# Peptides against a protein of PDB entry 3JWR, part 18

Target 1, 323 residues: chain A of PDB entry 3JWR
Amino acid sequence: TRELQSLAAAVVPSAQTLKITDFSFSDFELSDLETALCTIRMFTDLNLVQNFQMKHEVLCRWILSVKKNYRKNVAYHNWRHAFNTAQCMFAALKAGKIQNKLTDLEILALLIAALSHDLDHRGVNNSYIQRSEHPLAQLYCHSIMEHHHFDQCLMILNSPGNQILSGLSIEEYKTTLKIIKQAILATDLALYIKRRGEFFELIRKNQFNLEDPHQKELFLAMLMTACDLSAITKPWPIQQRIAELVATEFFDQGDRERKELNIEPTDLMNREKKNKIPSMQVGFIDAICLQLYEALTHVSEDCFPLLDGCRKNRQKWQALAEQ
Target 2, 298 residues: chain A of PDB entry 3JWR as posed
Amino acid sequence: TRELQSLAAAVVPSAQTLKITDFSFSDFELSDLETALCTIRMFTDLNLVQNFQMKHEVLCRWILSVKKNYRKNVAYHNWRHAFNTAQCMFAALKAGKIQNKLTDLEILALLIAALSHDLDHRGVNNSYIQRSEHPLAQLYCHSIMEHHHFDQCLMILNSPGNQILSGLSIEEYKTTLKIIKQAILATDLALYIKRRGEFFELIRKNQFNLEDPHQKELFLAMLMTACDLSAITKPWPIQQRIAELVATEFWEQGDQVGFIDFVCTQLYEALTHVSEDCFPLLDGCRKNRQKWQALAEQ

## One batch from the design tools (peptide)

Design b1_p11_1_s4 (made by RFdiffusion4, then SolubleMPNN; from b1_p11_1, 7 letters changed)
Fold by OpenDDE base, seed 5:
Structure b1_p11_1_s4 (fold): chain B 323 residues (1-323), chain A 11 residues (1-11)
Amino acid sequence: as target 1 above (323 residues)
Amino acid sequence: SLAELRDLLAK
């Protein structure tokens, strides 16, 4: 395709030029091509291209395939969300110095998972899928969408000309797929809520050890969530704009819940409750975000900008809630 | 409420 030719022939700017090591990164000014270039740089600078012998054209095709399999009519859970999740992962690995704590296969899996974790998202949550009796709800009982996202990821990875993992041994391939699956499934916030207590307790007791396979798996799950939610850590103007996109998608779901399911949406999904957004954001930060970024900062102090951003945005939302 | 948010996120 013309897009593939353009991407494959383009000079890929440095990570410094692209600012993709910054926790304050914004994609708002970037074209789709530039987001793809950023993604190539992430793979290159993490040594994934070299270590796993990726062909440049295959990587380009894979990136474009992933991007294509996000829906354009979804306000938030689209390619830009996946891209921003991957960028936060890259920043956490590089600037946050987590790269040195992980294997190359784990890094490979996390980056693929971050880019793929919401593939073919439909702009509705698992509850809606279940209540609407969607065919996907018959295939999976829990983490319905996350299973679907992984299936989409696997489909792309196995598609002709998209096989970025072809340079791996059979054992490396199996290991990578296992980690990708676990990482994508970990983005189900229900699973995060269920598992986070173990992680926080290990941190609190100074018993956290990445050399333990179970704790490693737990950490990768927490890191995925931290990157997935990283919009809450961004500079206020960026965070506020992303919050508007999230609200738009949630209100769209609420409208569909009224129309298709004949139910009154929850406050979070209710367009008529827009005035509650600031207080709901404070609640979200307190209930979900703060402790996660605190724990992550304890694993690596260089991740502090995420925690600091989250705290600053809490203050901003609280000020609006008092208005 | 925080409870409602948790319920939403847990579904």
Scores: peptide ipSAE 0.036, ipTM 0.758, DockQ to the pose 0.153
Fold by OpenDDE base, seed 2:
Structure b1_p11_1_s4 (fold): chain B 323 residues (1-323), chain A 11 residues (1-11)
Amino acid sequence: as target 1 above (323 residues)
Amino acid sequence: SLAELRDLLAK
């Protein structure tokens, strides 16, 4: 395609030029091509291209394939969300110095997972999929969409000309896929809520050890969630804009719940409750986000900008909630 | 409640 040719031939700017090491990064001003260039830079600077002998054209095709398999008519859970998740992962690995704590296969898996974790998202949550009796709900009982996202990820990775993992040994390939699956599944917030207590307790007790395979798996799950939710950490103008996208998608679901399921949506999904967004954001930050970024900062102090951003945005949302 | 939040925020 012309898009592939353009991407493959383009000079990839440095991470510094692209600002992709910044936790404050925004994609708002970037074209789709530029987001793809950023993604190439992430793979390159993490040494993934070299270490796993990725062909440039194959990587370019894979990136474009991933992007293509996000829906354009979904307000939030689209390519830009996946891209921002991956960028936060990159920033956490580089600026947050998490790279030094992980294997190359784990880093490879996390980056692929971040980009792929919401593939073919339909703008509705698992509850909606289940209640609507969607065919996917017959295939999976829990984490319905996350299983679907992984299936889409696997499909793309196995598609002709998209096999970015072809340079891996069989064992490396198996390991990578296992980690990708676990990482994508971990983006189900229900699983996060279930598992986070163990992580926080290990941190609190100063017993956290990444040399323990179970704790490593737990950390990767928490890191994925931290990147997935990283919009909450962004500078206020960016956070506010992203919150509008989230609200739009949730309200669209609520509208569908009324029309298709004949139910009254919850406040979060209810367009008529827009005035509750600030207070709901405060609640979300307190219940889900703060402890995660605190714990992550305890693992690596260089991740503090995520925590700081989250705290600052809490203050902003609280101020709006008081109006 | 946390349970309600889970149900709302879970994918």
Scores: peptide ipSAE 0.035, ipTM 0.755, DockQ to the pose 0.291
Fold by OpenDDE base, seed 3:
Structure b1_p11_1_s4 (fold): chain B 323 residues (1-323), chain A 11 residues (1-11)
Amino acid sequence: as target 1 above (323 residues)
Amino acid sequence: SLAELRDLLAK
């Protein structure tokens, strides 16, 4: 395709030029081509291209395939969300110095998972899928969408010309897929809520040890969530704009709940309750985000900008909630 | 409410 030819022939700027190591990164001014170039740079600078013998054309095709399998009519859970999740992962690995704590296979899996974690997202949550008796709800009992995202990820990885993992041994391939699946499933906030207590307790007791395989798996799950939610850490103008996209998608779901299910939506999904957004954001930060970024900062102090951004945005949302 | 938010996020 013309798009593939353009991407494959393009000079890939440095991570410094692209600012993809910055926790304050914004994609708002980037074209789709530039987001793909950033993605290539992430794979290259993490040594994934060299270590796993990726062909440049195959990597380019894979990136474009992943981008193509996000829906354009979904306000928030689209390619830009996946790209920003991956960029936060890259920043956490490099600037946050988490790269030195992980294996190359874990890093490979996390980057693929970050880019793939919301593939074919339909702009509705698992609760809506269940209540609407969607066919996907018949295939999976829990984490319905996350299982679907992984299935889409696997489909792309196995598609002709997209096999970026062809340089791996059978054992490396199996390990990588296992980690990808676990990482994508970990983006279900229901699973995060169930597991986070164990992670926080290990940190609190100063017993956290990445050499323990179970704790490693737990950490990878928490890191995925931290990157998935990283919009809450961005500079205020960026956070505010992303919050509007999230609200748009939630209100679209609420409208469908009224129309299709004859249900009154919750305040979070209710367009008529737009004035509650600031207080809901404060509640979200307190209930979900703050402890996670605090714990992550305890694992690596260089991740502090995520915590600091979250705290600053809490103050901004609180000020709006008091008006 | 915060409880409603938690319930929604947990589903």
Scores: peptide ipSAE 0.036, ipTM 0.762, DockQ to the pose 0.145
Fold by OpenDDE base, seed 4:
Structure b1_p11_1_s4 (fold): chain B 323 residues (1-323), chain A 11 residues (1-11)
Amino acid sequence: as target 1 above (323 residues)
Amino acid sequence: SLAELRDLLAK
């Protein structure tokens, strides 16, 4: 395709030029091509291209395939969300110094997972899918959409000309896929809520050890969630804009819940309760976000900008909630 | 409530 030719022939700017190492990164000004270039740079600078012998054209095709399998008519859970999740992962690995704590396979898996974790998202949550009796709800009992995202990820990875993992041994391939699956599934906030207590307790007791395979898996799950939620850490103008996108998608779901399911949506999904967004954001930060970024900062102090951003945005949302 | 928010976010 013309898009592939353009991408494959383009000079890939440095990570410094692209600012993809910054926790404060914004994609708002970037074209789709530029987001693809950023993605190439992430793979390159994490040594994934070299270590796993990726062909440039194959990587380009894979990136474009991933991007293509996000829907444009979804306000928030689209390619830009996946891209920003991956960028936060990249920043956490590089600037946050997490790279030195992980294997190359884990890094490979996390980056693929971050880019793929919401593939073919439909702008509705698992509860809606279940309540609407969607065919996917018959296929998967729990983490319905996350299983679908992984299925889409696997489909792309196995598609002709998209096989970026072809340089891996059979064992490396199996390991990578296992980690990708676990990472994508970890983005189900229900699983995060279920597992985070163990992680926080290990940190609190100073018993956290990445050499333990179970704790490693737990950490990767927490790291995925931290990147997935990283919009809450962004500079205030960026945070506000992303919060508007999230609200738009949630209100669209709420509107559908009224029309299609004949139910009153929850406050979070209720367009009529837009005035509660600031207080709900404070509640979200307190209930979900703060402890996670605190714990992540304990694992690597260089991740502090995420925690700092989250705290700053809490203050901003609280101020709005008090008006 | 905060509990409702947690439940909603977990779904």
Scores: peptide ipSAE 0.036, ipTM 0.760, DockQ to the pose 0.155

Design b1_p11_2 (made by RFdiffusion4)
Fold by OpenDDE base, seed 5:
Structure b1_p11_2 (fold): chain B 323 residues (1-323), chain A 11 residues (1-11)
Amino acid sequence: as target 1 above (323 residues)
Amino acid sequence: PDPTAPYTPPS
């Protein structure tokens, strides 16, 4: 395709030029081509291209295939969300100094997972899919969408000309796929809620050890969630804009819940309750976000900008809730 | 409101 030719021939700017090491990064001004260039830079600067012998054209094709398999008519859970998740992962690995705590296979898996974690997202949550009796709900009982996202990820990785993992040994390939699956499934916030207590307790007790395979798996899951939710950490103008996209998607679901399921949506998905967004954001930050970024900062102090951003945005949302 | 509701399947 012309898009592939353009991408494959383009000079890839440095991570410094692209600002992809910054926790404050925004994609709003970037073209689709520039997001793909950023993604190439992430793979390159994490040594993944060299260590796993990726062909440049194959990587370019894979990136474009991943991007293509996000829906354009979904307000938030689209390519830009996946790209921002991957950028936060890259920033956490580099600026947050988590890279030195992980193996190359774990880093490879996390980056692929971050880019792939919401593939073919439909702009509705697992609850909606289940209640609507969607065919996907017949295949999976829990984490319905996350299973689907992983299936889409596998489909792309196995597609002709997209096989970025072809340089891996059989054992490396199996290990990588296992980690990708676990990482994508970990983005189900319901699973995060179930598992986070163990992670926080390990941190609190100063018993956290990445050399323990179970704790490593737990950490990778928490890191995925931290990157997936990282919009809440962004500078206020960026955060506010992303919150509008999220609200748009949630309201669209709420409108469908009324029309298709004959139910009254929850306040978060109810367009008529727009005035509650600030207080709901404070509640979300307190219930879900703060402890995660606190714990992540305990693993690596260089991740503090994520926690600081989250705290600052809480104050902004609280001020709006008091008006 | 439960801030986690949109991300959780029905119990």
Scores: peptide ipSAE 0.040, ipTM 0.778, DockQ to the pose 0.104
Fold by OpenDDE base, seed 2:
Structure b1_p11_2 (fold): chain B 323 residues (1-323), chain A 11 residues (1-11)
Amino acid sequence: as target 1 above (323 residues)
Amino acid sequence: PDPTAPYTPPS
C-alpha cells in the first residue's frame, strides 16, 4: 500500500524529537503516519528491532495492521488510545527506568500488548456485551473483550508479512505470547480490582520482589493498567480532552443500553448526568488511580510524574465538582 | 457498580 511505502521509506525521528519519553506526551497534533513513526522509534530504542531481528518492512506492516484493526467510529477505544498506552509504556520503561527491571522478552511483550490491548474494540464494555447476548459472550465468560483483543493480536502476528516475532526461538515465542496474553487480559479493570490488593500489600510490607515469577507477573499487570489509565496523569488540557472522548463513548453506550436493552444507564454512561462527570472523576482517581501510581512510584521513583499528574488532575476535577 | 466503569470521564 502507499501508506506502507511511505512509512517504510520515512526517516524515523529521534525519541527526543518525538517527545515519546515524556510522560506529558500528547498525540493530538500527530498524523497517523507520525504515530506509526513514534511506534517504530519505541521498538528501535528499546532494542527490540535489533535483539529480535525484526525486518523494518515487517514492523511497518505490523504497525499499520494493528492501527487498521482499531475502529474509526469509536470515540476513545481506538488506535490513538492504544498508541498512547504504548507511549506511556515506553516512557515508563525509559524515563521511569523500568526497562532495567525487565527482560527483553517482557519489554517486547508489553509493547506489543499495549498497542494491541483494545484491538477491534466496539465502544462498549464487557457488561454490555454480556447483556446484549453478543456472539463474543458465547465464547468467553469473563474478560470477553480482552480475550477478543488477544485473538485479534494473535491473528495479526500470524498474518503474512506481519510476523514481527519470526526472529524468536520457539521458546522465546511461546514466552512472549504468554506475556502478551496476560498483559492484555490484565487490562480488564475487574481483574485489576481483584489483584491490586496483593500488589499494594507487597509494596506496603516492603516484600515486593521482581525475581519472584508470580510477583513479576503481578507487576506487569499493574504496569499495563497504569499505562492504560495514563490519560488521568496527563497535563490538564490533555486530560480534559481525553475525558471528553471517554464520556462520548460511555454516553453512546448508555444511549444504546436505553434503546436496545431498555435499561436506565448508570450515571457514568448517562448523557443526562453529564454534570456529575467532575465528581465521578474525583471518585475514579481516589478509588482506582492514586494507589496504583503511588505503588508504581514506590517500585520506581522516576515514575513520579504519573502520580503527580494524577494528583494535579484530581484537584482540577474537584474544583469543577465544587462549582 | 461495575468496577470497570470508571475510565477517564469527560470534563
Scores: peptide ipSAE 0.041, ipTM 0.778, DockQ to the pose 0.052; fails the geometry check
Fold by OpenDDE base, seed 1:
Structure b1_p11_2 (fold): chain B 323 residues (1-323), chain A 11 residues (1-11)
Amino acid sequence: as target 1 above (323 residues)
Amino acid sequence: PDPTAPYTPPS
């Protein structure tokens, strides 16, 4: 395609020029081509292209294929969300110095997972999929969409001309796919809520050890969630704009719940309760976000900007909730 | 749950 030719021939700017190491990064002013260039830079600067002998054209095609398999009619769970998740992963690995704590295969898997974690998202949550009796709900009992996202990820990785993992040994390939699957599944907040207590307790007791395979897997899951939720850490104007996108998608689901399922939506998905957004944001930060970024900062102090951003946005949302 | 959460906890 013309898009592939343009991407493959383009000079890829430095990570510094693209500001992709910044936790404060915003994609709002970037074209789709620029987001693809940023993605190439992430793979290159993490040494993934060199270490796994990726062909440039294959990587370009894969990125464009991933981007194409996000729906354009979904307000939040689209390519830009996946791209921002991957950018936060990149920043956490580089600026947050987590790269030195992980293997190259783990880094490869996390970056692929971050970009792929919401593939073919339909703008509705797992609860809606279950209640609507969607065919996907017959295939999977738990984490329905996350299983689907992984299936889409695997489909793309195996598609002709998209095989960015072709340079891996059989054992490396199996390991990478296992980690990708675990990382994508970990983005189900239900699983996060179930598992986070173990992680926080290990940190609290100063017993956290990345050399333990179980604790490593747990950490990768927590890191995925931290990147997936990273919009809450952004500078206030960015956070506010992303919150509007999420609210739009949730209200669209709530409207569908009323119309298609004859169900009264929850406050979060109820367009008529827009005035509750600030207080709900404070509640979400306190219940879900703060402890995660605190724990991540204990693993690597260089991740502090994520925690600081989350705290600052809590204050901003609280001030709006008091008006 | 926060509307800025990409995922709502399953109800």
Scores: peptide ipSAE 0.043, ipTM 0.796, DockQ to the pose 0.063
Fold by OpenDDE base, seed 4:
Structure b1_p11_2 (fold): chain B 323 residues (1-323), chain A 11 residues (1-11)
Amino acid sequence: as target 1 above (323 residues)
Amino acid sequence: PDPTAPYTPPS
């Protein structure tokens, strides 16, 4: 395609130029081409292109395929969300120095997973999918959308000309796919809630050990969630704008719930309760986000900007909730 | 309100 030709021929700017190592990164001013260039840079600077012998054209095609399989009519869970998740992963790996704690296969899997974790998202949560009796709800009992996202990821990886994993051995391929699946599934907040207590307790007891395979898996899951939720850590102007996108998508679901299912939506999805967003954001930060970024910072102190950003945004939301 | 409700399946 013309888009592929343009991407493949383009000079890829440095990570410094693109600012993709910054936890404060914003994609708002970036074109779709620039987001693809950033993605190439992430793969390159993580040594994934070299270590796994990726062909440049294949990587370009894969990136464009992933981007194409996000819906444009979804307010938040689109390519830009996936891209920002991947950028946060990249920043956590590089600036947060988590790269030094992981294998190349784990890094490869996490980056692919971050970019792929919401593929073909429909702008509705698993609860809506279940209650609407969607065909996907018949295929999967739990983490319905996350299983679908992984299926889409696998489909793309196996598509002609998109096989970025062709340089891997059979064992490396199997390992990578396992980690990708686990990482995508980990973005189901229900699973996060279920598992986070074990992680926090290991940290609290100073018993956390990445050399333990189970703890490694647990950490990768927590890291995925930390990147997926990383909008809450962004500078306040960025956070506000992203929160508006999230609210738009949630209100759209709530409107559909009211109209199609004849149910009263939850406050967060209720357009009529828009004035409760600040207090709900405080509640979300306290219930879900703070402990995660605290724990992540204990694993790597260089991840502190995520925690600091989350704390700052909590204060901002609290101030708005008091008005 | 449950702040996780948008991301969790119904119980």
Scores: peptide ipSAE 0.040, ipTM 0.782, DockQ to the pose 0.104

